# Designs tried in a protein design run: peptides against a protein of PDB entry 5X9X. Part 40

Target 1, 41 residues: chain A of PDB entry 5X9X
Amino acid sequence: SSVSELEQRLRDVKNTNSRFRKALMEKENELQALIRKLGPE

## One batch from the design tools (peptide; made by RFdiffusion4, then SolubleMPNN)

Design b2_p28_5_s1 (from b2_p28_5, 14 letters changed)
Fold by OpenDDE base, seed 4:
Structure b2_p28_5_s1 (fold): chain B 41 residues (1-41), chain A 28 residues (1-28)
Amino acid sequence: as target 1 above (41 residues)
Amino acid sequence: MTEEEVIAEAEKLGFSRATVQAKIRKFG
């Protein structure tokens, strides 16, 4: 039905959003780790 | 690491030079 199709699309968007949020968090953590290595050299 | 080395590694992760420099400048 149209309702079930909309529910499926919403689930797909939420799953995609969740995966991108996790990937962004991991990238930010890696950047933070790199910046902590900054030194006077 | 130097700032340029950090920028180079961060660009491999997909960050722009401007974004990395903005993060570094927050130390001050």
Scores: peptide ipSAE 0.480, ipTM 0.887, DockQ to the pose 0.793
Fold by OpenDDE base, seed 3:
Structure b2_p28_5_s1 (fold): chain B 41 residues (1-41), chain A 28 residues (1-28)
Amino acid sequence: as target 1 above (41 residues)
Amino acid sequence: MTEEEVIAEAEKLGFSRATVQAKIRKFG
């Protein structure tokens, strides 16, 4: 049905969003870890 | 690490030089 198709598309968008949010968080954490390594050198 | 080393490693992760520098400058 139209409703079930919309629900499926919403689930797909949420799954995609979740994956990208996780990847972004991991990248941000890695960047923060790199910046914490900055020294006076 | 030096700033340039941090920028180089961050660029491997897909961050732009400008973004990394902006983040670093928040310490000053």
Scores: peptide ipSAE 0.479, ipTM 0.887, DockQ to the pose 0.777
Fold by OpenDDE base, seed 5:
Structure b2_p28_5_s1 (fold): chain B 41 residues (1-41), chain A 28 residues (1-28)
Amino acid sequence: as target 1 above (41 residues)
Amino acid sequence: MTEEEVIAEAEKLGFSRATVQAKIRKFG
């Protein structure tokens, strides 16, 4: 049905969005780790 | 690491130079 198709598309969008958000969070953490390595040199 | 080394590695992760520099300056 049209409803089931819309629900499927919504689930797909939510899943992809969740994955991207997780990836961005991990990248931010890696950036923070890099910055913590800054030395006097 | 130097600032330039941090920027270089961060750019490999997809961050812009401006974003990285701004974040570094926040620590000062």
Scores: peptide ipSAE 0.481, ipTM 0.888, DockQ to the pose 0.835
Fold by OpenDDE base, seed 1:
Structure b2_p28_5_s1 (fold): chain B 41 residues (1-41), chain A 28 residues (1-28)
Amino acid sequence: as target 1 above (41 residues)
Amino acid sequence: MTEEEVIAEAEKLGFSRATVQAKIRKFG
């Protein structure tokens, strides 16, 4: 049904958003780890 | 690591030079 399709699309968008947010968080953590390696050299 | 080395590695992860430099300034 149209309602079921809309609900599925909403779930898909939310899942995609969650995956992108997780990936961004992981990239941010990797960047933070790199920045912590900054030294006097 | 030097700042330039950090920037180079971060760019491999998809960060822009400007973003990395801004975060370094914020972190310091």
Scores: peptide ipSAE 0.483, ipTM 0.891, DockQ to the pose 0.813

Design b2_p28_5_s2 (from b2_p28_5, 14 letters changed)
Fold by OpenDDE base, seed 5:
Structure b2_p28_5_s2 (fold): chain B 41 residues (1-41), chain A 28 residues (1-28)
Amino acid sequence: as target 1 above (41 residues)
Amino acid sequence: MTEEEVIAEAQKLGFSKSYVQAEIRKFG
């Protein structure tokens, strides 16, 4: 049905959004790890 | 690592130089 199709599309968007959010968090964590390597050299 | 090296590696991850520099300043 149209309702079930819209619900499916919403789920797909949410899943995609969740994956990208996780990827961004991981990128930020990697950046912070790099910054922690900063030294006086 | 030097700031320059950190910026270079961060850019490989897709971060802008300006953003990385801002984060470095925030860390201190």
Scores: peptide ipSAE 0.523, ipTM 0.907, DockQ to the pose 0.827
Fold by OpenDDE base, seed 1:
Structure b2_p28_5_s2 (fold): chain B 41 residues (1-41), chain A 28 residues (1-28)
Amino acid sequence: as target 1 above (41 residues)
Amino acid sequence: MTEEEVIAEAQKLGFSKSYVQAEIRKFG
């Protein structure tokens, strides 16, 4: 139905948003790991 | 690692030099 299709689209958008946010967090964590390697050299 | 090396590696991950430098300053 039209309603079920809209509900599915909303779920898909939310899932996509969640996945991208997670990916950004992981990317930031990798950056922080690099920054923690900074030394006096 | 030096700041330059960190920036270089971070750029491979898709970060801009300016963003990385800002994050380094926040960390320190």
Scores: peptide ipSAE 0.523, ipTM 0.907, DockQ to the pose 0.811
Fold by OpenDDE base, seed 2:
Structure b2_p28_5_s2 (fold): chain B 41 residues (1-41), chain A 28 residues (1-28)
Amino acid sequence: as target 1 above (41 residues)
Amino acid sequence: MTEEEVIAEAQKLGFSKSYVQAEIRKFG
């Protein structure tokens, strides 16, 4: 049905969003790890 | 690491130089 199709599309969007959010979090964590290595040199 | 080295490594991850510099300034 149209409703079930829309629900499926919504789930797909949410899954994609979740994957991107996780990827961005991991990249940001790597950046912060690099920044924590900053020294006086 | 120096700021330059951090920026270089961060660019490998896809971050822009400007973004990395801004994040460094906000670190404290």
Scores: peptide ipSAE 0.522, ipTM 0.907, DockQ to the pose 0.759
Fold by OpenDDE base, seed 4:
Structure b2_p28_5_s2 (fold): chain B 41 residues (1-41), chain A 28 residues (1-28)
Amino acid sequence: as target 1 above (41 residues)
Amino acid sequence: MTEEEVIAEAQKLGFSKSYVQAEIRKFG
């Protein structure tokens, strides 16, 4: 049904959003790991 | 690592030089 299709699309968007949020968090963690490698040199 | 090296590696991850520099300043 049209309702079921809209519900499916909403789930897909939410899943995509969640994946992007996780990816951004992981990228930020990698950046912080790089920054922690800064030395006096 | 030097700041320059950190910026270079961060750029490979898609971060801008300006953003990385700002984050470094926040950390220090």
Scores: peptide ipSAE 0.523, ipTM 0.907, DockQ to the pose 0.833

Design b2_p28_5_s3 (from b2_p28_5, 13 letters changed)
Fold by OpenDDE base, seed 1:
Structure b2_p28_5_s3 (fold): chain B 41 residues (1-41), chain A 28 residues (1-28)
Amino acid sequence: as target 1 above (41 residues)
Amino acid sequence: MTKEEVIAEAEKLGFSRSYVQAQIRKFG
C-alpha cells in the first residue's frame, strides 16, 4: 500500500542517516587518535 | 607524529585541512 511504501521509505532514510552518522563518528575517532599521537604542543 | 603528518593522514580520511587544524587547536 501507499502507506506501507511511505513507511518503508522513511525507514530507509533513517537507516541511511544512521549508517552515515556512525561512519562519521568512526572517522572522528580516528582523527582524535591521530591527534593524541601529537602529544603536548 | 608531527602536526603536518597528522594533517596529511587526516586529509586521507577525508577531513579538510581547516577542520583538522581547528581540532588540533582545540587540544593544543
Scores: peptide ipSAE 0.534, ipTM 0.908, DockQ to the pose 0.706
Fold by OpenDDE base, seed 5:
Structure b2_p28_5_s3 (fold): chain B 41 residues (1-41), chain A 28 residues (1-28)
Amino acid sequence: as target 1 above (41 residues)
Amino acid sequence: MTKEEVIAEAEKLGFSRSYVQAQIRKFG
């Protein structure tokens, strides 16, 4: 049904959003790891 | 690592130079 299709599209968007949020968090963690390698500034 | 090396590697990850510099400043 149209309702089922909309629900599926919403789930797909949420799943994609979740994956990108996780990737962003991991990138931020990598950045922090890089910064921690710096000597005294 | 030097500050410039960190900025360069962070830019490879997709961060802007300005954002990286701001994050580095938070250490002080």
Scores: peptide ipSAE 0.534, ipTM 0.906, DockQ to the pose 0.724
Fold by OpenDDE base, seed 2:
Structure b2_p28_5_s3 (fold): chain B 41 residues (1-41), chain A 28 residues (1-28)
Amino acid sequence: as target 1 above (41 residues)
Amino acid sequence: MTKEEVIAEAEKLGFSRSYVQAQIRKFG
């Protein structure tokens, strides 16, 4: 049905969003790890 | 690591110099 198709598209968007959020978090974690290597400045 | 080394590595990750510098200030 049209509703089922829209629900599927919504799930796809949510999955894409989730993947980007995870990738961003991992990227930010790498940055923070680099910054922690600086120590007190 | 030095600040410049951190910035260089962060730029490889796709971060802007300005963002990295801001994060360093926030951390410190």
Scores: peptide ipSAE 0.535, ipTM 0.908, DockQ to the pose 0.638
Fold by OpenDDE base, seed 4:
Structure b2_p28_5_s3 (fold): chain B 41 residues (1-41), chain A 28 residues (1-28)
Amino acid sequence: as target 1 above (41 residues)
Amino acid sequence: MTKEEVIAEAEKLGFSRSYVQAQIRKFG
């Protein structure tokens, strides 16, 4: 049904959003780890 | 690592040079 399709699309968007958020967090963490290797500047 | 090495590696992650430099400055 149309409602079922919309619900599925919403779930897909939420899952995609969650995956992107996780990826951004991981990249930021990697950046911070790199910066930590510099020590105090 | 040097600052330039950090910037280079961060750019591989998709960060802009300016953003990385700004983040580095926060540690000073």
Scores: peptide ipSAE 0.534, ipTM 0.907, DockQ to the pose 0.698

Design b2_p28_5_s4 (from b2_p28_5, 13 letters changed)
Fold by OpenDDE base, seed 1:
Structure b2_p28_5_s4 (fold): chain B 41 residues (1-41), chain A 28 residues (1-28)
Amino acid sequence: as target 1 above (41 residues)
Amino acid sequence: MTEEEVIAEAEKLGFSRSYVQAKIRKFG
């Protein structure tokens, strides 16, 4: 039905958003790990 | 690591120089 299709599309958008947000967080964590390596060199 | 080395590695991860520099300033 149209309603079920719209609900599915909404779920798909939310899932995509969640995946990209997670990927960004992991990428940010890698950056933080790099920054923690900054030294007096 | 030096700041430039960190920036270089971060750019390989897809971060912009400006963003990395801002994060370093916030960290320091």
Scores: peptide ipSAE 0.521, ipTM 0.902, DockQ to the pose 0.807
Fold by OpenDDE base, seed 4:
Structure b2_p28_5_s4 (fold): chain B 41 residues (1-41), chain A 28 residues (1-28)
Amino acid sequence: as target 1 above (41 residues)
Amino acid sequence: MTEEEVIAEAEKLGFSRSYVQAKIRKFG
């Protein structure tokens, strides 16, 4: 049904959003790890 | 690592030079 399809699309969008958020946090964590390696050299 | 080395590695991750430099300034 149309309602069922919309509910499925909404779930897909939420799952995609969650995956992107996780990926973004992981990238930011990697950047922070790089910055922590900054030294006087 | 030097700042330039950090920027170079960060660019491989898809970050812009300006963003990385701003983060470094904030961290320091």
Scores: peptide ipSAE 0.520, ipTM 0.902, DockQ to the pose 0.835
Fold by OpenDDE base, seed 2:
Structure b2_p28_5_s4 (fold): chain B 41 residues (1-41), chain A 28 residues (1-28)
Amino acid sequence: as target 1 above (41 residues)
Amino acid sequence: MTEEEVIAEAEKLGFSRSYVQAKIRKFG
């Protein structure tokens, strides 16, 4: 049905959003790890 | 690491120099 199709598309968007959020978090974590290495050098 | 080394490595990850510098300022 049209409702079922829209629900599927919504799930797809949510999955895409989730993947991007996870990737961004991992990227940000790598940056934070670099920043933690800052020293008086 | 120096700030410049951090920025250089961060740029490899796709971060802009300005963003990294802002994060460093916030962290410090």
Scores: peptide ipSAE 0.520, ipTM 0.902, DockQ to the pose 0.762
Fold by OpenDDE base, seed 5:
Structure b2_p28_5_s4 (fold): chain B 41 residues (1-41), chain A 28 residues (1-28)
Amino acid sequence: as target 1 above (41 residues)
Amino acid sequence: MTEEEVIAEAEKLGFSRSYVQAKIRKFG
């Protein structure tokens, strides 16, 4: 049904959003790891 | 690593120079 299709599309968007949120968090963690490598040199 | 090396590596990850510099300032 049209309702079922809309629900499916919403689920797909949420899943995609979740994956990108996780990827962004991992990027931020990598940045923080780089910053922690800063030395006096 | 130097600040410039950190910025260079961060840019490879897709971060802007300005964002990285701001993070470094906040960390310090």
Scores: peptide ipSAE 0.522, ipTM 0.902, DockQ to the pose 0.840

## One batch from the design tools (peptide; made by RFdiffusion4, then SolubleMPNN)

Design b2_p29_1_s3 (from b2_p29_1, 16 letters changed)
Fold by OpenDDE base, seed 5:
Structure b2_p29_1_s3 (fold): chain B 41 residues (1-41), chain A 29 residues (1-29)
Amino acid sequence: as target 1 above (41 residues)
Amino acid sequence: SLLKKIEEVKKTISELENEIEKADKEIAA
């Protein structure tokens, strides 16, 4: 149904959002580590 | 190189932020 389709869409978007937020955190940590290699803090 | 890798990671971060923003907008709609 239209309602069930919208509910599924919302769940999919929330799952995507969660995965991307986790990936972002990991990349931010990677960036910080790389920047530290540029020289002393 | 180190600087090249930094730019690549920054690019990935920007792409992820754009995807998160898109998802947040859809969730809020």
Scores: peptide ipSAE 0.635, ipTM 0.907, DockQ to the pose 0.671
Fold by OpenDDE base, seed 1:
Structure b2_p29_1_s3 (fold): chain B 41 residues (1-41), chain A 29 residues (1-29)
Amino acid sequence: as target 1 above (41 residues)
Amino acid sequence: SLLKKIEEVKKTISELENEIEKADKEIAA
């Protein structure tokens, strides 16, 4: 149904959002690690 | 180089933030 399709699309977007947020966290951690390599704080 | 890697990661972060914003807008619609 149209409702079920909309619900599915919403779930898909949320899943995509979750994946990208996880990737963002990992990249932020990577950035911090790289910055630490610049030298002492 | 280290600086190049940093810039690459920053670029990726910006791209991810844009995708998240896009998804957030769709979720909120």
Scores: peptide ipSAE 0.635, ipTM 0.908, DockQ to the pose 0.687
Fold by OpenDDE base, seed 4:
Structure b2_p29_1_s3 (fold): chain B 41 residues (1-41), chain A 29 residues (1-29)
Amino acid sequence: as target 1 above (41 residues)
Amino acid sequence: SLLKKIEEVKKTISELENEIEKADKEIAA
């Protein structure tokens, strides 16, 4: 049904969003670590 | 190199931010 399809789409988008937010956090941490390596410890 | 890796990570961050923004807009719609 249209309702079930919308609910499924919402779940899929939220799952995607969650994965990307986690990846972003990890990349932000990686960037921070790399920047620290540019200068004194 | 270190600088090259930094630029690669920055690029990935930008791509992720764009995807998150897209998803947020879809959720809010």
Scores: peptide ipSAE 0.635, ipTM 0.907, DockQ to the pose 0.704
Fold by OpenDDE base, seed 2:
Structure b2_p29_1_s3 (fold): chain B 41 residues (1-41), chain A 29 residues (1-29)
Amino acid sequence: as target 1 above (41 residues)
Amino acid sequence: SLLKKIEEVKKTISELENEIEKADKEIAA
């Protein structure tokens, strides 16, 4: 049904969002580590 | 190089932020 399809769409978007937020956190941590290598901490 | 890698990571971060914003907008709609 249309409702079921919308619910599935929402779940898909939330799953995508969750994956990207996790990846963002990891990249932010990587960036922080790289910046520390630029000089004294 | 270290500086090149930093720029690459920053680019990836920007891309991820854009995708998150896109998803957030759809969720809020």
Scores: peptide ipSAE 0.635, ipTM 0.907, DockQ to the pose 0.691

Design b2_p29_3_s1 (from b2_p29_3, 17 letters changed)
Fold by OpenDDE base, seed 4:
Structure b2_p29_3_s1 (fold): chain B 41 residues (1-41), chain A 29 residues (1-29)
Amino acid sequence: as target 1 above (41 residues)
Amino acid sequence: SDELLERIERLRKEMEEIENEIKRNEELM
C-alpha cells in the first residue's frame, strides 16, 4: 500500500543516515589521526 | 607532507558532503 511504501521509504532514509553517521565518525577518527601526524615540525 | 595535507582536505570535504546529505535526509523526515 501507499502507506507501507511511505513507511519503507522513511526506514530507508533512517538506515541511510545511520550508515552516513557511522562513516562520518570513521572519517573524523581518521582526520584526527592524520592531524596528529602533522606534529609541530 | 603535501600528500598528508591533501588527504586531510579530502576528508574534510567528504565529511561536509556527508553532513549535508544527512541534513537533507532529516529534512525529509
Scores: peptide ipSAE 0.594, ipTM 0.890, DockQ to the pose 0.786
Fold by OpenDDE base, seed 3:
Structure b2_p29_3_s1 (fold): chain B 41 residues (1-41), chain A 29 residues (1-29)
Amino acid sequence: as target 1 above (41 residues)
Amino acid sequence: SDELLERIERLRKEMEEIENEIKRNEELM
């Protein structure tokens, strides 16, 4: 049904965003590690 | 390090792109 399809699409978007947020976390962790390497030098 | 700064800038841009995609997806909800 149209409702079930919309619900599925919503779940898909939420799952996609969840994956994106995990990717952001990984990139933020790397970014912070690199920033720390800049150090006071 | 030039390579270090370049990687940092790449990460910043990649994160911005992902954030924009998240924002667009959230606008669909």
Scores: peptide ipSAE 0.594, ipTM 0.890, DockQ to the pose 0.752
Fold by OpenDDE base, seed 1:
Structure b2_p29_3_s1 (fold): chain B 41 residues (1-41), chain A 29 residues (1-29)
Amino acid sequence: as target 1 above (41 residues)
Amino acid sequence: SDELLERIERLRKEMEEIENEIKRNEELM
């Protein structure tokens, strides 16, 4: 049904955002590691 | 190093792009 299709699309968007948030976490972890490597000097 | 700083800036930009996409998707919900 149209409702089911819309619900599926919403789930797809949520799943996509979940993957994006995971990617952000990984990039943040790398960023922090690089910042630490940069050091105070 | 310059390479380190360049990588940091690339990461920052990539994160911004992802955040913008997340925001756009959340506006659909």
Scores: peptide ipSAE 0.595, ipTM 0.891, DockQ to the pose 0.749
Fold by OpenDDE base, seed 5:
Structure b2_p29_3_s1 (fold): chain B 41 residues (1-41), chain A 29 residues (1-29)
Amino acid sequence: as target 1 above (41 residues)
Amino acid sequence: SDELLERIERLRKEMEEIENEIKRNEELM
């Protein structure tokens, strides 16, 4: 049904965003590691 | 290191793009 299709799309978007947030966290961790490499020295 | 700085900038841009996509998806909800 149209409703079930919309619900499916919503779930797909949420799943996509969940993956994006995980990727974002990993990139943030890498970024912080690289920033630390810059260091004060 | 120029390579280090370049990677940092790439990461910043990639993160911005992801954040924008997340935001757009959330606005569609």
Scores: peptide ipSAE 0.595, ipTM 0.890, DockQ to the pose 0.765

Design b2_p29_3_s4 (from b2_p29_3, 17 letters changed)
Fold by OpenDDE base, seed 5:
Structure b2_p29_3_s4 (fold): chain B 41 residues (1-41), chain A 29 residues (1-29)
Amino acid sequence: as target 1 above (41 residues)
Amino acid sequence: SEELLKKIEELRKEMKEIENEIKKNEELM
């Protein structure tokens, strides 16, 4: 049904956003690692 | 390091793009 399709699309969007947030976390970790490398070691 | 700075800037750009996509998707909710 139209309603079930909309619900599915909403779930898909939420799942996509969840993956995006995980990707952001990984990129933030990488970013911080690179920033630390800018300093003396 | 110029290379490090370039990588940092690329990451920042990618993060901004992802944040924009998240924001866009959240508007659908």
Scores: peptide ipSAE 0.584, ipTM 0.885, DockQ to the pose 0.820
Fold by OpenDDE base, seed 3:
Structure b2_p29_3_s4 (fold): chain B 41 residues (1-41), chain A 29 residues (1-29)
Amino acid sequence: as target 1 above (41 residues)
Amino acid sequence: SEELLKKIEELRKEMKEIENEIKKNEELM
């Protein structure tokens, strides 16, 4: 149905954003580690 | 380290692109 299709598309977008947020978190953690290496020990 | 700075810059660029895509998708919802 049209409703089911819209719900599926919404789930697809949410799943995509979930994956993006996971990738973003990983990059953020890496960035923080690299920034810490810039400073004096 | 120039290599370190370049990697940081690349990460920041990639993060910005991801954030923009997330934002666009959230605006669709």
Scores: peptide ipSAE 0.584, ipTM 0.885, DockQ to the pose 0.702
Fold by OpenDDE base, seed 2:
Structure b2_p29_3_s4 (fold): chain B 41 residues (1-41), chain A 29 residues (1-29)
Amino acid sequence: as target 1 above (41 residues)
Amino acid sequence: SEELLKKIEELRKEMKEIENEIKKNEELM
């Protein structure tokens, strides 16, 4: 049904965003580590 | 290190793209 499809799409978007946020955290951690490697010099 | 700077730039770009996608998806909700 149209309702079930909309609900499914909403779930899919939420799941996608959840994955994106996890990826974002990983990249932030990597970025922070690389910045620390640069040092003050 | 130029390599290090390039990687940092790449990460920042990728993060920006992900953030934009998240925002776009949230606007759909």
Scores: peptide ipSAE 0.585, ipTM 0.885, DockQ to the pose 0.763
Fold by OpenDDE base, seed 4:
Structure b2_p29_3_s4 (fold): chain B 41 residues (1-41), chain A 29 residues (1-29)
Amino acid sequence: as target 1 above (41 residues)
Amino acid sequence: SEELLKKIEELRKEMKEIENEIKKNEELM
């Protein structure tokens, strides 16, 4: 039904965003590690 | 190093792209 399809799409978007947030966390951790490696000089 | 700086720049760009996608998706909710 239209309702079930919309609910499915919403779940898919939320799941996608959850994956994106995990990716952001990984990249942030990598970024911080590289920044620390760069040093203050 | 130049390579290190390039990698940092790449990560920052990728993060911005992901953040934009998240924001776009959140507009649907």
Scores: peptide ipSAE 0.584, ipTM 0.885, DockQ to the pose 0.739

Design b2_p29_6_s3 (from b2_p29_6, 11 letters changed)
Fold by OpenDDE base, seed 5:
Structure b2_p29_6_s3 (fold): chain B 41 residues (1-41), chain A 29 residues (1-29)
Amino acid sequence: as target 1 above (41 residues)
Amino acid sequence: MEELKKKMEELRKEMEEIENEIEKNEKLM
């Protein structure tokens, strides 16, 4: 049904955003590692 | 140092793009 399709799309978007947030965290961790490399020793 | 700075800027841009996509998706919900 149209309702079930919309619910599925909503789930897909939520899952996509969850993956994006995980990727964002990984990039933040990489950025912080680079900041530490450039930081004072 | 220069290569590290370039990579940091690349990461910043990639993060911005991801944040924009997240925001767009959140507006759909």
Scores: peptide ipSAE 0.502, ipTM 0.868, DockQ to the pose 0.800
Fold by OpenDDE base, seed 1:
Structure b2_p29_6_s3 (fold): chain B 41 residues (1-41), chain A 29 residues (1-29)
Amino acid sequence: as target 1 above (41 residues)
Amino acid sequence: MEELKKKMEELRKEMEEIENEIEKNEKLM
C-alpha cells in the first residue's frame, strides 16, 4: 500500500542517516587526532 | 605538516557534505 511504501522509505532514510552519523563520528575522531598531532604539544 | 593540514581540510569538507545530506534526509522525516 501507499502507506507501507512511505513507511519503508522513511525507514530507509533513517537507516541512511544512522550510517551517515557513524561516518561523521569517525571523521570527527580522525580530525581530533590530527588536531592533537598538530597542536602545541 | 602541510600534508596533515591538507588532510584536515579534506575531512572538514567531507563532514560538511555528510551534514548536508543528513539535514536533507531529516527534512523528509
Scores: peptide ipSAE 0.503, ipTM 0.868, DockQ to the pose 0.780
Fold by OpenDDE base, seed 3:
Structure b2_p29_6_s3 (fold): chain B 41 residues (1-41), chain A 29 residues (1-29)
Amino acid sequence: as target 1 above (41 residues)
Amino acid sequence: MEELKKKMEELRKEMEEIENEIEKNEKLM
């Protein structure tokens, strides 16, 4: 049904954003590691 | 440390691109 399709699309977007947020977290961790290397020891 | 700075900038740009995609998706919800 149209409702079930819309609900599925919403779930797909949420799942995609969840994956993107995980990717951002990984990149942030990498960035912080680089900042620590660049900063004063 | 120029290469390190370059990597940091590339990483920043990648993060910005992902954030923009997240924002676009959030506008659809």
Scores: peptide ipSAE 0.503, ipTM 0.868, DockQ to the pose 0.735
Fold by OpenDDE base, seed 4:
Structure b2_p29_6_s3 (fold): chain B 41 residues (1-41), chain A 29 residues (1-29)
Amino acid sequence: as target 1 above (41 residues)
Amino acid sequence: MEELKKKMEELRKEMEEIENEIEKNEKLM
């Protein structure tokens, strides 16, 4: 049904955003590691 | 140092792109 399709699309967007937030966290961790490597120089 | 700075900038850009996509998706919800 159209309702089921919209619900599926909403779930897909939420799942995508969940993956993006995980990726952001991983990239933030990598960035912080690089900042530490860069040091005060 | 320059290579490291370059990697950090690339990482920042990637994060910004993801943040923009998240924001766009949140507006759809």
Scores: peptide ipSAE 0.501, ipTM 0.868, DockQ to the pose 0.765

